# Peptides against a protein of PDB entry 2ODG, part 1

No score or structure here was measured in a lab: all are predicted.

Target 1, 89 residues: chain A of PDB entry 2ODG
Amino acid sequence: MTTSQKHRDFVAEPMGEKPVGSLAGIGEVLGKKLEERGFDKAYVVLGQFLVLKKDEDLFREWLKDTCGANAKQSRDCFGCLREWCDAFL
Structure headers, positions and changes below count from the first letter of each chain, unless a header shows other numbers.
Peptide ipSAE was made for these designs. It is ipSAE averaged over its two directions, with the distance scale d0 held at 1.0 Angstrom where the peptide's residues are scored. Compare it between designs on one protein only; published cut-offs may not apply.
The geometry check fails a fold that doesn't show the stated peptide or that is severely misdrawn somewhere.

## One batch from the design tools (peptide; aimed at target 1 G38 F39 Q48)

Design b1_p8_1 (made by RFdiffusion4)
Pose (drawn by RFdiffusion4):
Formats: sequence, C-alpha cells, structure tokens
Structure b1_p8_1 (pose): chain A 89 residues (1-89), chain P 8 residues (1-8)
Amino acid sequence: as target 1 above (89 residues)
Amino acid sequence: SIPEAPTN
C-alpha cells in the first residue's frame, strides 16, 4: 500500500484540527465534497468511522456514496483511520 | 440507510 507519507505522519502524531483533505485517501477534490457535507475537519470524518463500528463495507459504501471515492481511495482511509485508532483508540 | 455521524 504505497500510501503517501501522510498515512505514516497521521498515525505518528495526533490529528489536531488538520483539514479533512489531510486524511490519507482523501484528495483535495474529495475533501471538498465531504466539506460540503459538513465535514470541514478530519476529526469529524474519523467520527463517521467510529459510528460505523469500523464496518469496512458500510464505511466504503458511505464514503463512495457520499463523495464517489473509488474502491482504492477508500482502502487508504479505512487502514489510515483504523491504524490511527489502533495507536490512538 | 447508512448511519451518519454529526456534522457542521
């Protein structure tokens, strides 16, 4: 999984109030759609993951249905958000 | 529907 340095940097230090486009697998285009959906910050999107009980199928369907992210981009967010939780939750 | 977390 050739995730950008952001994946490791994200699970290496607290998320703080970084923008939603900062989450691995969420690009600037996708960050905009989630932002229009009320997720102007990444910690709001991580909350969605927690609400879905880490249900990968529900999460991928939610992200894809919510913004059109491909099956590839959703994998980065799942492991990225999940791994952050592993170190941080 | 897929459950959704609160948003702004």

Design b1_p8_1_s1 (made by RFdiffusion4, then SolubleMPNN; from b1_p8_1 with T7R N8S)
Fold by OpenDDE base, seed 5:
Structure b1_p8_1_s1 (fold): chain B 89 residues (1-89), chain A 8 residues (1-8)
Amino acid sequence: as target 1 above (89 residues)
Amino acid sequence: SIPEAPRS
C-alpha cells in the first residue's frame, strides 16, 4: 500500500509539539477521542508506542480500544510512528 | 487532561 501525504509530512521532520491529529490515520473524530483520554500531542501517543516496545499488534489493539480506530486507521498510525522513529529516535 | 495510564 502507498502512504498518504499526511504520513509523508509527519515522518519527514521532527515531531515537536504536533497535535495528535497530525498522525496518519487520526482524523478529527479519533483525535477528539484521544484528546479526551489525555493524548493531545502526537508525542504522547509516541510514548505509548514506545512503552509497547513498538509492537504492531499491541499498539494497534491499544489504539482500537482507546479511540475506536479501525484497521486502516491503526495501520496508518502505527506506520507513521514506526517510520518517524526509524528516522529520528 | 491527564492521559490514561500506559499499558504494557
Scores: peptide ipSAE 0.177, ipTM 0.831, DockQ to the pose 0.134
OpenDDE base, seeds 1, 2, 3, 4: peptide ipSAE 0.151, 0.169, 0.145, 0.120; ipTM 0.804, 0.824, 0.808, 0.762

Design b1_p8_1_s2 (made by RFdiffusion4, then SolubleMPNN; from b1_p8_1, 3 letters changed)
Fold by OpenDDE base, seed 4:
Structure b1_p8_1_s2 (fold): chain B 89 residues (1-89), chain A 8 residues (1-8)
Amino acid sequence: as target 1 above (89 residues)
Amino acid sequence: MIPEAPRL
C-alpha cells in the first residue's frame, strides 16, 4: 500500500501544533467538521487514538461517526497516527 | 473549546 506525501510529511517529524487538517485522510471538509467538535489540533485526535488503545476498528468507527470519514479517509488517518506513534511515542 | 470527550 502506497502512502501520500501528506502522510510522509506528517510522520517525519514531531507533531507539535499541527492542525487536524495535517493528518492524512483529513481534508478541508472533514477538518472543519472535526474542528466544530473541538478536534482542532492533530494531537487531540492523537488523544482519541491513544484512548482507544490504537485499535484500528474502534478509531476508524469513531472517525466515521464524528466527521463522516469514508473508508479510505479513516484508513489514511489511522495509518498516519500509527506510523507517527511508532516513530515518536 | 473543549472537545467532546473521547469515546472508550
Scores: peptide ipSAE 0.296, ipTM 0.874, DockQ to the pose 0.134
OpenDDE base, seeds 1, 2, 3, 5: peptide ipSAE 0.295, 0.291, 0.280, 0.293; ipTM 0.876, 0.873, 0.866, 0.873

Design b1_p8_1_s3 (made by RFdiffusion4, then SolubleMPNN; from b1_p8_1, 3 letters changed)
Fold by OpenDDE base, seed 5:
Structure b1_p8_1_s3 (fold): chain B 89 residues (1-89), chain A 8 residues (1-8)
Amino acid sequence: as target 1 above (89 residues)
Amino acid sequence: PIPEAPSL
């Protein structure tokens, strides 16, 4: 299974002020739910990712519980943040 | 808004 262009676009450059919807796996529906919960920027989700010590299971469970992400969406989002951190953190 | 329960 390959990554999406959305993933590649995200991991290729500094995160800056990118909205939460720029994360792979996060579409309009999930993005709105995350924004309503205070996770409006990708870096806020990054913060949660780091608090969870980059643990895949914990993060994916959190994402599911927070916005209803399915397995693919949470996998894509996790992979997006993991690879961004490997490059820039 | 403040993120809800951003923690373990």
Scores: peptide ipSAE 0.264, ipTM 0.840, DockQ to the pose 0.164
OpenDDE base, seeds 1, 2, 3, 4: peptide ipSAE 0.261, 0.255, 0.252, 0.241; ipTM 0.839, 0.837, 0.835, 0.824

Design b1_p8_1_s4 (made by RFdiffusion4, then SolubleMPNN; from b1_p8_1, 3 letters changed)
Fold by OpenDDE base, seed 1:
Formats: structure tokens, C-alpha cells, sequence
Structure b1_p8_1_s4 (fold): chain B 89 residues (1-89), chain A 8 residues (1-8)
């Protein structure tokens, strides 16, 4: 499966203080909703990803419930965090 | 904003 340039840019370097909107699959609409729920930084979403023990189904369900992500958006976001963790965690 | 509690 192909990835976006946004995905490649995210997984290539330390996460630092990147905003939640830097995550693949998270555009301006979903980003605003996540920020309203206190998930303003990508590392806060990473925290939820790790609490769920990197489980794809649980994380994608959480993302859908939290910001209304569709199947592609949640898949892209999950893949982004999975590959970042493989490189840096 | 304070993030909502994580879901386990």
C-alpha cells in the first residue's frame, strides 16, 4: 500500500512538538476536533496509541469515536504512528 | 485544553 508524503515526512524524524495535524490521515477538520478534546500535539495521540498497546482495531475505533475519522483516515493515522514507533521507540 | 482520560 502506498503512503503519502505527509506520512513519510512524519516517520522520518523525531516527533518533538509537532501538532496533531502533522499525523497522516489527520486534516484540519479532524485536527480541530482532536484539539478540542485536548489532543493538540501528536505525542498526546501517541500516548493513547501506546496505552492501547498498539492495537490497530482499538486505536482506529478510538480515533473514530473521538474525532469522527473514517476508515482511511484512521488507517493512515495508525500506520503513521506504527512506523514512527518502529523507527524511534 | 486538558486531554480527556485515555481509554484502556
Amino acid sequence: as target 1 above (89 residues)
Amino acid sequence: AIPEAPRL
Scores: peptide ipSAE 0.297, ipTM 0.868, DockQ to the pose 0.134
OpenDDE base, seeds 2, 3, 4, 5: peptide ipSAE 0.283, 0.274, 0.290, 0.286; ipTM 0.862, 0.858, 0.862, 0.863

Design b1_p8_2 (made by RFdiffusion4)
Pose (drawn by RFdiffusion4):
Structure b1_p8_2 (pose): chain A 89 residues (1-89), chain P 8 residues (1-8)
Amino acid sequence: as target 1 above (89 residues)
Amino acid sequence: PTPHFRLP
């Protein structure tokens, strides 16, 4: 999983109020769609993950259906958001 | 915009 340094950096320090495009697997284009959907900050998107009880199928369907992210990009967010929770939740 | 959360 050749995730960018952002994946490790994200689960290495608190998220603070970093922008949603900062989440691994969410590019600038995808960050924009989620932003238009009311998720202007990454901690709002992490909240969606928590609401879905880490249901990978529901999460992937949600992200894909919400912005069109591919099955590949959604895997990065799942492990990225999940691993952050493992260190932080 | 207001966030739109999906529920289980």

Design b1_p8_2_s1 (made by RFdiffusion4, then SolubleMPNN; from b1_p8_2, 4 letters changed)
Fold by OpenDDE base, seed 1:
Structure b1_p8_2_s1 (fold): chain B 89 residues (1-89), chain A 8 residues (1-8)
Amino acid sequence: as target 1 above (89 residues)
Amino acid sequence: MEPEYRLP
């Protein structure tokens, strides 16, 4: 499986105040839905990822339930956060 | 809205 440039850009540097839409797999549609639910920054979604102890199934299910992410979108988002954490945590 | 976090 390959990664996108969006993924590579995200995992390459500190997250800071990046918006939720900077996460791989999160486009405008999903980003808006996440923002409406209070997940406006990438680090807030990171928080959820960490609360779930980096569990892929739990996180991807949560993302699907919260914003309607499909399998590819949730996979891309999970992989983005996993690799960011591997680099920076 | 404030985020509601899912617990494992």
Scores: peptide ipSAE 0.794, ipTM 0.964, DockQ to the pose 0.934
OpenDDE base, seeds 2, 3, 4, 5: peptide ipSAE 0.791, 0.791, 0.793, 0.793; ipTM 0.964, 0.964, 0.964, 0.964

Design b1_p8_2_s2 (made by RFdiffusion4, then SolubleMPNN; from b1_p8_2, 4 letters changed)
Fold by OpenDDE base, seed 4:
Structure b1_p8_2_s2 (fold): chain B 89 residues (1-89), chain A 8 residues (1-8)
Amino acid sequence: as target 1 above (89 residues)
Amino acid sequence: AEPQYRLP
């Protein structure tokens, strides 16, 4: 599978204070829903990813439940965080 | 709102 430029941009550097919308798979619609739930920064979603011990099924299910992400969106978001962690964590 | 975290 190929990745988006958005994915590549995210995994290339420390995420710092990047907004949740900078995550691959998270567009304006999903981003607003996540922000309303308190997940306004990418690192907050990273926190959830880590609490779930990087489990793909659990994380993707959570993302679907929390903001209505579809399969591709949740896959892209999970892959984005996984590769970021592989590089920086 | 404060984020509510899901536990495994």
Scores: peptide ipSAE 0.794, ipTM 0.962, DockQ to the pose 0.935
OpenDDE base, seeds 1, 2, 3, 5: peptide ipSAE 0.793, 0.793, 0.793, 0.793; ipTM 0.962, 0.962, 0.962, 0.962

Design b1_p8_2_s3 (made by RFdiffusion4, then SolubleMPNN; from b1_p8_2, 4 letters changed)
Fold by OpenDDE base, seed 4:
Structure b1_p8_2_s3 (fold): chain B 89 residues (1-89), chain A 8 residues (1-8)
Amino acid sequence: as target 1 above (89 residues)
Amino acid sequence: AEPEYRLP
């Protein structure tokens, strides 16, 4: 599978204070919904990812439940965080 | 709002 430039940009550097919308698979619509739930920064979603012990099924289900992400969006978001962690965590 | 985290 190929990745987006958005994915590559995210995994290339420390995420710092990047907004939740910087995550691959998270556009403006999903980003606003996540922000309303308190997940305003990418690192907050990273926190949820880590609490779930990097489990793909659990994380993707959570993302769907929380903001209505579809299969591609949740896949892209999970892959983005997984590869970021592989590089920096 | 404060985030509510899902536990495994």
Scores: peptide ipSAE 0.790, ipTM 0.960, DockQ to the pose 0.936
OpenDDE base, seeds 1, 2, 3, 5: peptide ipSAE 0.788, 0.789, 0.787, 0.788; ipTM 0.960, 0.960, 0.960, 0.960

Design b1_p8_2_s4 (made by RFdiffusion4, then SolubleMPNN; from b1_p8_2, 3 letters changed)
Fold by OpenDDE base, seed 5:
Parts: C-alpha cells; structure tokens; sequence
Structure b1_p8_2_s4 (fold): chain B 89 residues (1-89), chain A 8 residues (1-8)
C-alpha cells in the first residue's frame, strides 16, 4: 500500500513539537477531539503508542475510542508512528 | 487538559 505525503513528511524528520494534526490519518476533526482530551502534540500520542508497547490493535482501538477514528485513519496514524519510531527511536 | 493514558 502507498503512503501519503503527510506520512512521508512526518516520518522523515524528528517530530519535535509538531501538533497532533501532523500525524497521518489525523485531520482537523480528529485533531480537535484529541486536543480536547489533552493529546495536543504528536509526541503525546507517541507516548500513548509507547505505553501500549507499539501494539497495533491496542493503539488503533484506543484511537477509535478517543477520537472516533475509522479504520483507515487509525491505520494511517499507527503506521506513521511505527515508521517514525523505526527511523528515530 | 491532562491526557488520560490507556494502560495495556
């Protein structure tokens, strides 16, 4: 499967202070919901990803429960963080 | 607000 430019932009460099909306699969709607729950930065979502020990099912379920992400959105977000971690963690 | 983290 192909990735988006948004995904490629995210995984190409340290995430620093990038907002949660910079994550692939996270648009304005999901981003606002995540921000309302305290997940305002990409690194905060990364934290959740790591707490769940990079488990795809757990993370995608969490994302769905937290912001209403659909299957594609949660897949894109998970893949984005997985590949970022493979490169930088 | 502070994030509430889900534990495995």
Amino acid sequence: as target 1 above (89 residues)
Amino acid sequence: PEPEYRLP
Scores: peptide ipSAE 0.803, ipTM 0.966, DockQ to the pose 0.938
OpenDDE base, seeds 1, 2, 3, 4: peptide ipSAE 0.801, 0.802, 0.799, 0.803; ipTM 0.965, 0.965, 0.965, 0.965

Design b1_p8_3 (made by RFdiffusion4)
Pose (drawn by RFdiffusion4):
Structure b1_p8_3 (pose): chain A 89 residues (1-89), chain P 8 residues (1-8)
Amino acid sequence: as target 1 above (89 residues)
Amino acid sequence: TAPEYRFP
């Protein structure tokens, strides 16, 4: 999983108020769609993950149906958001 | 804009 340094950096320090495009697997284009959907900050998107009880199928369907992210990009967000929770939740 | 959450 050749995730960018952002994946390790994200689960290495608190998220603070970093932008949603900062989450691994969410590019600038995808960050814009989620932003238009009311998720202007990454901690708002992490909240969606928590609401879905880490249901990978529901999460992937949600992210894909919400912005069109591919099955590949959604895997990065799942492990990225999930691993952050493992160190932080 | 308010967030649009999905629920299980």

Design b1_p8_3_s1 (made by RFdiffusion4, then SolubleMPNN; from b1_p8_3, 3 letters changed)
Fold by OpenDDE base, seed 4:
Structure b1_p8_3_s1 (fold): chain B 89 residues (1-89), chain A 8 residues (1-8)
Amino acid sequence: as target 1 above (89 residues)
Amino acid sequence: KEPEYRYP
């Protein structure tokens, strides 16, 4: 599996206060929808990811339901958070 | 807005 530069940039360092749009798979359209739902920072989405115990199916379904993410977008976002956690959590 | 989390 190949990753984007956006993914690599995200997983390389602590996420701090990075906006939700910094997550791989989350562009401006999905980011705005997530922000409207209160998921304005990447760490808030990380929180949801952890509440779901890092379950891929549950998280990707949630992301689809919450902002309309397609399969690739949800895969990229999940992988981004998974690899960030492997490095820093 | 406050986020509404989904729980397992």
Scores: peptide ipSAE 0.798, ipTM 0.963, DockQ to the pose 0.936
OpenDDE base, seeds 1, 2, 3, 5: peptide ipSAE 0.796, 0.797, 0.795, 0.797; ipTM 0.963, 0.963, 0.962, 0.963

Design b1_p8_3_s2 (made by RFdiffusion4, then SolubleMPNN; from b1_p8_3, 4 letters changed)
Fold by OpenDDE base, seed 3:
Structure b1_p8_3_s2 (fold): chain B 89 residues (1-89), chain A 8 residues (1-8)
Amino acid sequence: as target 1 above (89 residues)
Amino acid sequence: KEPEYVYP
């Protein structure tokens, strides 16, 4: 599988205060829905990812239920957080 | 708004 430039940009550096929309798979539509639920920063979604103990199925299900992410969007978002954690956590 | 986290 190949990754997007957005994915590569995210996993290359510390997350800091990056908005939720900086996550791979999270565009403007999903980002707004996440922000409305209080997940305004990428690190808040990281928090949910870690609470779920990095479980792919649980996280992707949560993302679908929370913002309506499809299979590709949830896969991209999960992979983005997984690889960021492998590098920086 | 404050996020509501889901726990396993």
Scores: peptide ipSAE 0.790, ipTM 0.962, DockQ to the pose 0.935
OpenDDE base, seeds 1, 2, 4, 5: peptide ipSAE 0.789, 0.788, 0.788, 0.788; ipTM 0.961, 0.961, 0.961, 0.961

Design b1_p8_3_s3 (made by RFdiffusion4, then SolubleMPNN; from b1_p8_3, 4 letters changed)
Fold by OpenDDE base, seed 1:
Structure b1_p8_3_s3 (fold): chain B 89 residues (1-89), chain A 8 residues (1-8)
Amino acid sequence: as target 1 above (89 residues)
Amino acid sequence: MEPEYVYP
């Protein structure tokens, strides 16, 4: 499996104040829905990821339920956060 | 809206 440039750009540096839309798998549509739910920054979604103890199934289910992410979108988002954490936590 | 976190 391969990753996108968006993924590589995200995992390569500290997250800082990056918007939720900077996460791989999160486009404009999903980003707006997440923002409406209060998940406006990537680090807020990271918070949910960590609360779920980095569990892939739980996180991907949450993302689907929260913003309607499909399987690829949730996979990409999970992988993005997983690799970021491997590098920076 | 404030985020509502989901806990296991």
Scores: peptide ipSAE 0.794, ipTM 0.963, DockQ to the pose 0.911
OpenDDE base, seeds 2, 3, 4, 5: peptide ipSAE 0.793, 0.792, 0.793, 0.793; ipTM 0.963, 0.963, 0.963, 0.963

Design b1_p8_3_s4 (made by RFdiffusion4, then SolubleMPNN; from b1_p8_3, 3 letters changed)
Fold by OpenDDE base, seed 4:
Structure b1_p8_3_s4 (fold): chain B 89 residues (1-89), chain A 8 residues (1-8)
Amino acid sequence: as target 1 above (89 residues)
Amino acid sequence: MKPEYRYP
């Protein structure tokens, strides 16, 4: 249940206009794929997260389907958004 | 590309 510095940096402050690649678990490869699908900002992915009512299974499945995220990448991304929401929503 | 959201 350890987190990365990238995760900590993301959850520590308002999201603003941060690019999708600022999300934990989303590197350049996945970020580019998400951008191509219109998910260019972290807040757009947050929108998907909220539409799915913060459901982990639904979100992680969506992320896999949308950009090919593996289990760790989707877990890290979900956890990043969950903890950000706990702090700021 | 316009994002297409998945709904429950």
Scores: peptide ipSAE 0.800, ipTM 0.965, DockQ to the pose 0.928
OpenDDE base, seeds 1, 2, 3, 5: peptide ipSAE 0.797, 0.797, 0.799, 0.798; ipTM 0.964, 0.964, 0.965, 0.965

Design b1_p8_4 (made by RFdiffusion4)
Pose (drawn by RFdiffusion4):
Structure b1_p8_4 (pose): chain A 89 residues (1-89), chain P 8 residues (1-8)
Amino acid sequence: as target 1 above (89 residues)
Amino acid sequence: APDFMMHP
């Protein structure tokens, strides 16, 4: 999973108020769509993951249906958000 | 505002 350094950096330090495009697997284009959907910050998107009880199928369907992210990009967010929770939740 | 999907 050749995730960018952002994946390790994200689960290496607190997220603070970093922009939603900062989450691994969310590019600038995808960050814009989620932003238009009311998720201007990454901690708002992490909240969606927590609401879905880490249901990978619901999460992937939600992210894909919400912005059109591919099955590949959603995997990065799941492990990225999930691993952050493992160190941080 | 954010639109949250709920877990069933």

Design b1_p8_4_s1 (made by RFdiffusion4, then SolubleMPNN; from b1_p8_4, 6 letters changed)
Fold by OpenDDE base, seed 1:
Structure b1_p8_4_s1 (fold): chain B 89 residues (1-89), chain A 8 residues (1-8)
Amino acid sequence: as target 1 above (89 residues)
Amino acid sequence: MPIIRKAP
């Protein structure tokens, strides 16, 4: 599978204060829904990802339930966080 | 505050 430039930009550097919309798979629509639920920064979603023990099925299900992400969006978001963690965690 | 889902 290929990755987007958005994915590559995210996994290349520390997360810092990046907004939730910086995550691959999270566009304006999903980002607003996540922000409304208190997930305004990418690191908050990272926290959820880690609490779910990096489990793909659990995380993708959570993302679908929380903001209505489709299969591609949740896959892209999961892959983004997985690769960031491999580099920096 | 976000509500965090716990792993089973």
Scores: peptide ipSAE 0.714, ipTM 0.959, DockQ to the pose 0.908
OpenDDE base, seeds 2, 3, 4, 5: peptide ipSAE 0.711, 0.707, 0.709, 0.712; ipTM 0.958, 0.958, 0.959, 0.959

Design b1_p8_4_s2 (made by RFdiffusion4, then SolubleMPNN; from b1_p8_4, 6 letters changed)
Fold by OpenDDE base, seed 3:
Structure b1_p8_4_s2 (fold): chain B 89 residues (1-89), chain A 8 residues (1-8)
Amino acid sequence: as target 1 above (89 residues)
Amino acid sequence: GPVIRLAP
């Protein structure tokens, strides 16, 4: 499927201090829930992605359990981090 | 904020 501009903007450059809401699939609602759980920066979610060894099922399940992400949101977020890592990690 | 414990 076609990616969003938000996805393209995220994967195009180093992550730096981007907020968690910069991740594709993470809107205001999910972002606030993640922030309340301590995931205020995109790189903290990247950390979780990496300790799960980039496993799609595990990450998407974690995201669902942590902030209530639906299937599309978790898919978009996973794809965003996967492609960022392929480019920069 | 809360202490973050990542889950492997």
Scores: peptide ipSAE 0.428, ipTM 0.905, DockQ to the pose 0.404
OpenDDE base, seeds 1, 2, 4, 5: peptide ipSAE 0.428, 0.428, 0.425, 0.428; ipTM 0.906, 0.904, 0.905, 0.906

Design b1_p8_4_s3 (made by RFdiffusion4, then SolubleMPNN; from b1_p8_4, 6 letters changed)
Fold by OpenDDE base, seed 2:
Structure b1_p8_4_s3 (fold): chain B 89 residues (1-89), chain A 8 residues (1-8)
Amino acid sequence: as target 1 above (89 residues)
Amino acid sequence: GPEIRLAP
């Protein structure tokens, strides 16, 4: 499957203090909802991803439950974090 | 702060 430029930009470098909205699949709407829940930085979502042991189903379900992400959004976000971790963890 | 979901 193809990836977005947003995905490629995110996985290309350490995420540092990037906002949650920098994650692929997370637009302004989902980003605001995540921020309201305390997930203001991409690394906080990374933390959630990691404590779910990088499990796709668990993470995507969590994202849906937390901010209302649809299937594509959750898939894009999961893939973004998975590939970032493959590169940097 | 964020409420974290833990895997079983």
Scores: peptide ipSAE 0.776, ipTM 0.964, DockQ to the pose 0.913
OpenDDE base, seeds 1, 3, 4, 5: peptide ipSAE 0.775, 0.771, 0.773, 0.771; ipTM 0.964, 0.963, 0.963, 0.963

Design b1_p8_4_s4 (made by RFdiffusion4, then SolubleMPNN; from b1_p8_4, 6 letters changed)
Fold by OpenDDE base, seed 1:
Structure b1_p8_4_s4 (fold): chain B 89 residues (1-89), chain A 8 residues (1-8)
Amino acid sequence: as target 1 above (89 residues)
Amino acid sequence: MPEIRLAP
């Protein structure tokens, strides 16, 4: 599988204050829904990812339930956070 | 505040 430039840009540097929309798989539509639920920064979604113990199925199910992400969107978002954690956590 | 889901 190939990754997007958006994915590569995210995993290449510390997360800092990046908005939730910086996560791969999270576009304007999903980003707004996540922000409405209090997940305005990428690091808040990271927190959710971590308390789910980095489990792919649990995280992707959560993302679907929370903002209506489809299979590709949730896969891209999960992969983005997994690889960021491998580099920086 | 975000509602956080915990792993079972």
Scores: peptide ipSAE 0.758, ipTM 0.961, DockQ to the pose 0.910
OpenDDE base, seeds 2, 3, 4, 5: peptide ipSAE 0.756, 0.752, 0.755, 0.755; ipTM 0.960, 0.960, 0.960, 0.960

Design b1_p8_5 (made by RFdiffusion4)
Pose (drawn by RFdiffusion4):
Structure b1_p8_5 (pose): chain A 89 residues (1-89), chain P 8 residues (1-8)
Amino acid sequence: as target 1 above (89 residues)
Amino acid sequence: SPEYREYP
């Protein structure tokens, strides 16, 4: 899973108020769509993951249906957001 | 506002 340094950096330190495009697997284009959907910050998107009880199928369907992220990009967010929770939740 | 999906 050749995730960018952002994946390790994200689960290495608190997220603070970093932009939603900062989440691994969410590019600038995808960050914009989520932003238009009311998720201007990454901690708002992490909240969606928590609401879905880490249901990978629901999460992937949600992200894909919400912005059109591919099955590949959604995997990065799931492990990225999940691993952050493992160290932080 | 954020458009959350709820867990069933």

Design b1_p8_5_s1 (made by RFdiffusion4, then SolubleMPNN; from b1_p8_5 with S1M Y7A)
Fold by OpenDDE base, seed 1:
Order: sequence, then structure tokens, then C-alpha cells
Structure b1_p8_5_s1 (fold): chain B 89 residues (1-89), chain A 8 residues (1-8)
Amino acid sequence: as target 1 above (89 residues)
Amino acid sequence: MPEYREAP
């Protein structure tokens, strides 16, 4: 499978204060819903990813439950965080 | 304040 430019841009550098919408798979709709739940920065979602011990099923289920992400969106978001962690964590 | 889900 191929990745998006958005994914590549995210995993290429420290995430710093990037907004949640910078995560692959998180567009305007999902981003707003995540922000409403307090997940306004990408690093806050990273926190959830780490709390779930990087488990794909748990994270993707959480993302679906929290903002209504579909399978592709949750896959893209998970992959984005996984690869970022592989590079920087 | 975000509410984090814990792993089971």
C-alpha cells in the first residue's frame, strides 16, 4: 500500500505543536470532533496511542468511537503515528 | 480536558 504526502510530511519531522488535523486520515470533520473532545494537538492523540501501547485494534476502535473515523481514516492515522514513533520515539 | 481510554 502507498502512503499520502500528508503522511510523509508528518512522519518526516518532530511533531511539535502540530494540530490534530495534521495527522494522516484526520480531515476537517474528524479534526473538529477530536478537538471538541480535547484532542486538539497531534501529540495528545499520540498520548492516547501510547496509552493503548501502540495496539492497532485498540487505537482504531478508539478513534472510531471518539470521532467516527472509518476504516481507512483510522488505518491512515494509526500508520502515521506508528511510523512517527518508529522514527522518533 | 481529554479523557484517555486505558488498555484493558
Scores: peptide ipSAE 0.759, ipTM 0.959, DockQ to the pose 0.926
OpenDDE base, seeds 2, 3, 4, 5: peptide ipSAE 0.756, 0.754, 0.757, 0.755; ipTM 0.958, 0.958, 0.959, 0.958

Design b1_p8_5_s2 (made by RFdiffusion4, then SolubleMPNN; from b1_p8_5, 3 letters changed)
Fold by OpenDDE base, seed 1:
Structure b1_p8_5_s2 (fold): chain B 89 residues (1-89), chain A 8 residues (1-8)
Amino acid sequence: as target 1 above (89 residues)
Amino acid sequence: MPEYRLAP
């Protein structure tokens, strides 16, 4: 499998104040649901990713439970955060 | 592994 341009754009630079919708796998629909739950910035989702100790199954389950992400969306989002952390954390 | 769920 290959990554999207959205993924590459995200992992290429510090995330700063990027909105949650900038994460790969998170479109407008999922982004709005995450924002309603207080996850308005990508770094808030990063926080969840980190407290789950970067565990793929736990994070993807959380994302599904929180905003209804499907398997591809959660996989893309996880991969996006994993690779960002590998570069910048 | 503990499961922590943030509540902003």
Scores: peptide ipSAE 0.141, ipTM 0.802, DockQ to the pose 0.159
OpenDDE base, seeds 2, 3, 4, 5: peptide ipSAE 0.127, 0.128, 0.124, 0.134; ipTM 0.793, 0.796, 0.788, 0.800

Design b1_p8_5_s3 (made by RFdiffusion4, then SolubleMPNN; from b1_p8_5, 3 letters changed)
Fold by OpenDDE base, seed 2:
Structure b1_p8_5_s3 (fold): chain B 89 residues (1-89), chain A 8 residues (1-8)
Amino acid sequence: as target 1 above (89 residues)
Amino acid sequence: GPEYRLAP
């Protein structure tokens, strides 16, 4: 599998105050839905990722249930957070 | 701020 430039930009540096829409797989539509649910920053989604103990199935299911992410979107978002954590956590 | 609840 190949990654997007958006993925590479995210995993290359500390996420700081990056908005939720900076996550790979999260576009404007999903980003707005996440923001409406309180997930306005990428680090809040990171928190959910960590609470779920980095479990891929649980996280992707949560993302689908929370904002309607499809399989590719949830896979891209999971991979983005996984690789960021591998580098910086 | 926004209200949210993490779900384990």
Scores: peptide ipSAE 0.133, ipTM 0.758, DockQ to the pose 0.383
OpenDDE base, seeds 1, 3, 4, 5: peptide ipSAE 0.058, 0.053, 0.108, 0.086; ipTM 0.694, 0.687, 0.733, 0.715

Design b1_p8_5_s4 (made by RFdiffusion4, then SolubleMPNN; from b1_p8_5, 4 letters changed)
Fold by OpenDDE base, seed 2:
Parts: sequence; structure tokens; C-alpha cells
Structure b1_p8_5_s4 (fold): chain B 89 residues (1-89), chain A 8 residues (1-8)
Amino acid sequence: as target 1 above (89 residues)
Amino acid sequence: GPMYRLAP
């Protein structure tokens, strides 16, 4: 599956203090909604991803329910975190 | 900031 430059930039290095909006699939609209719910940093979303045991269906459902992500947005975000974890976790 | 809970 084709990835974006945003995805590649995220998975290439430790995420550190990157904002939630740095995640692939998370634009300004979804980012603001996530921030309002306390997910202001990418590593907080990573925490949810790990609590859900990296399960794609559970994570994508959570993301949809939490910020209104559509199928592509949730797929892109999941893939971004999956590949980051494969490299750095 | 806002409070939140991670949900397993």
C-alpha cells in the first residue's frame, strides 16, 4: 500500500515530542479533536495503540469514535504507528 | 489540561 511522505517522515525517527498532528492520517481537524480529548502528543496516541495491543480493528474503531476519523484516516494512522513500533519499540 | 482515559 502506498504511503505518504508524512508517514515516511514519522516512521523514520523516534517520535519524541511530536504533536498528534504529525501522525499520518491526522490532519488539522482530527488533530484538534484529539487534543481536546487529551491526546495532544503522538506518544499519547501510541499509548492507546499499545493498550489496545496493536489491534487494527480496535484501534481504528477507537480513533473513529474519538475524533471522527474516516476509514482512510484511521488506516493511515494505524499503519503509521505499526511501522514506527516495528522500527523503534 | 483535559482529562482522558486509555480504554483497553
Scores: peptide ipSAE 0.121, ipTM 0.756, DockQ to the pose 0.413
OpenDDE base, seeds 1, 3, 4, 5: peptide ipSAE 0.117, 0.119, 0.117, 0.120; ipTM 0.751, 0.752, 0.754, 0.751

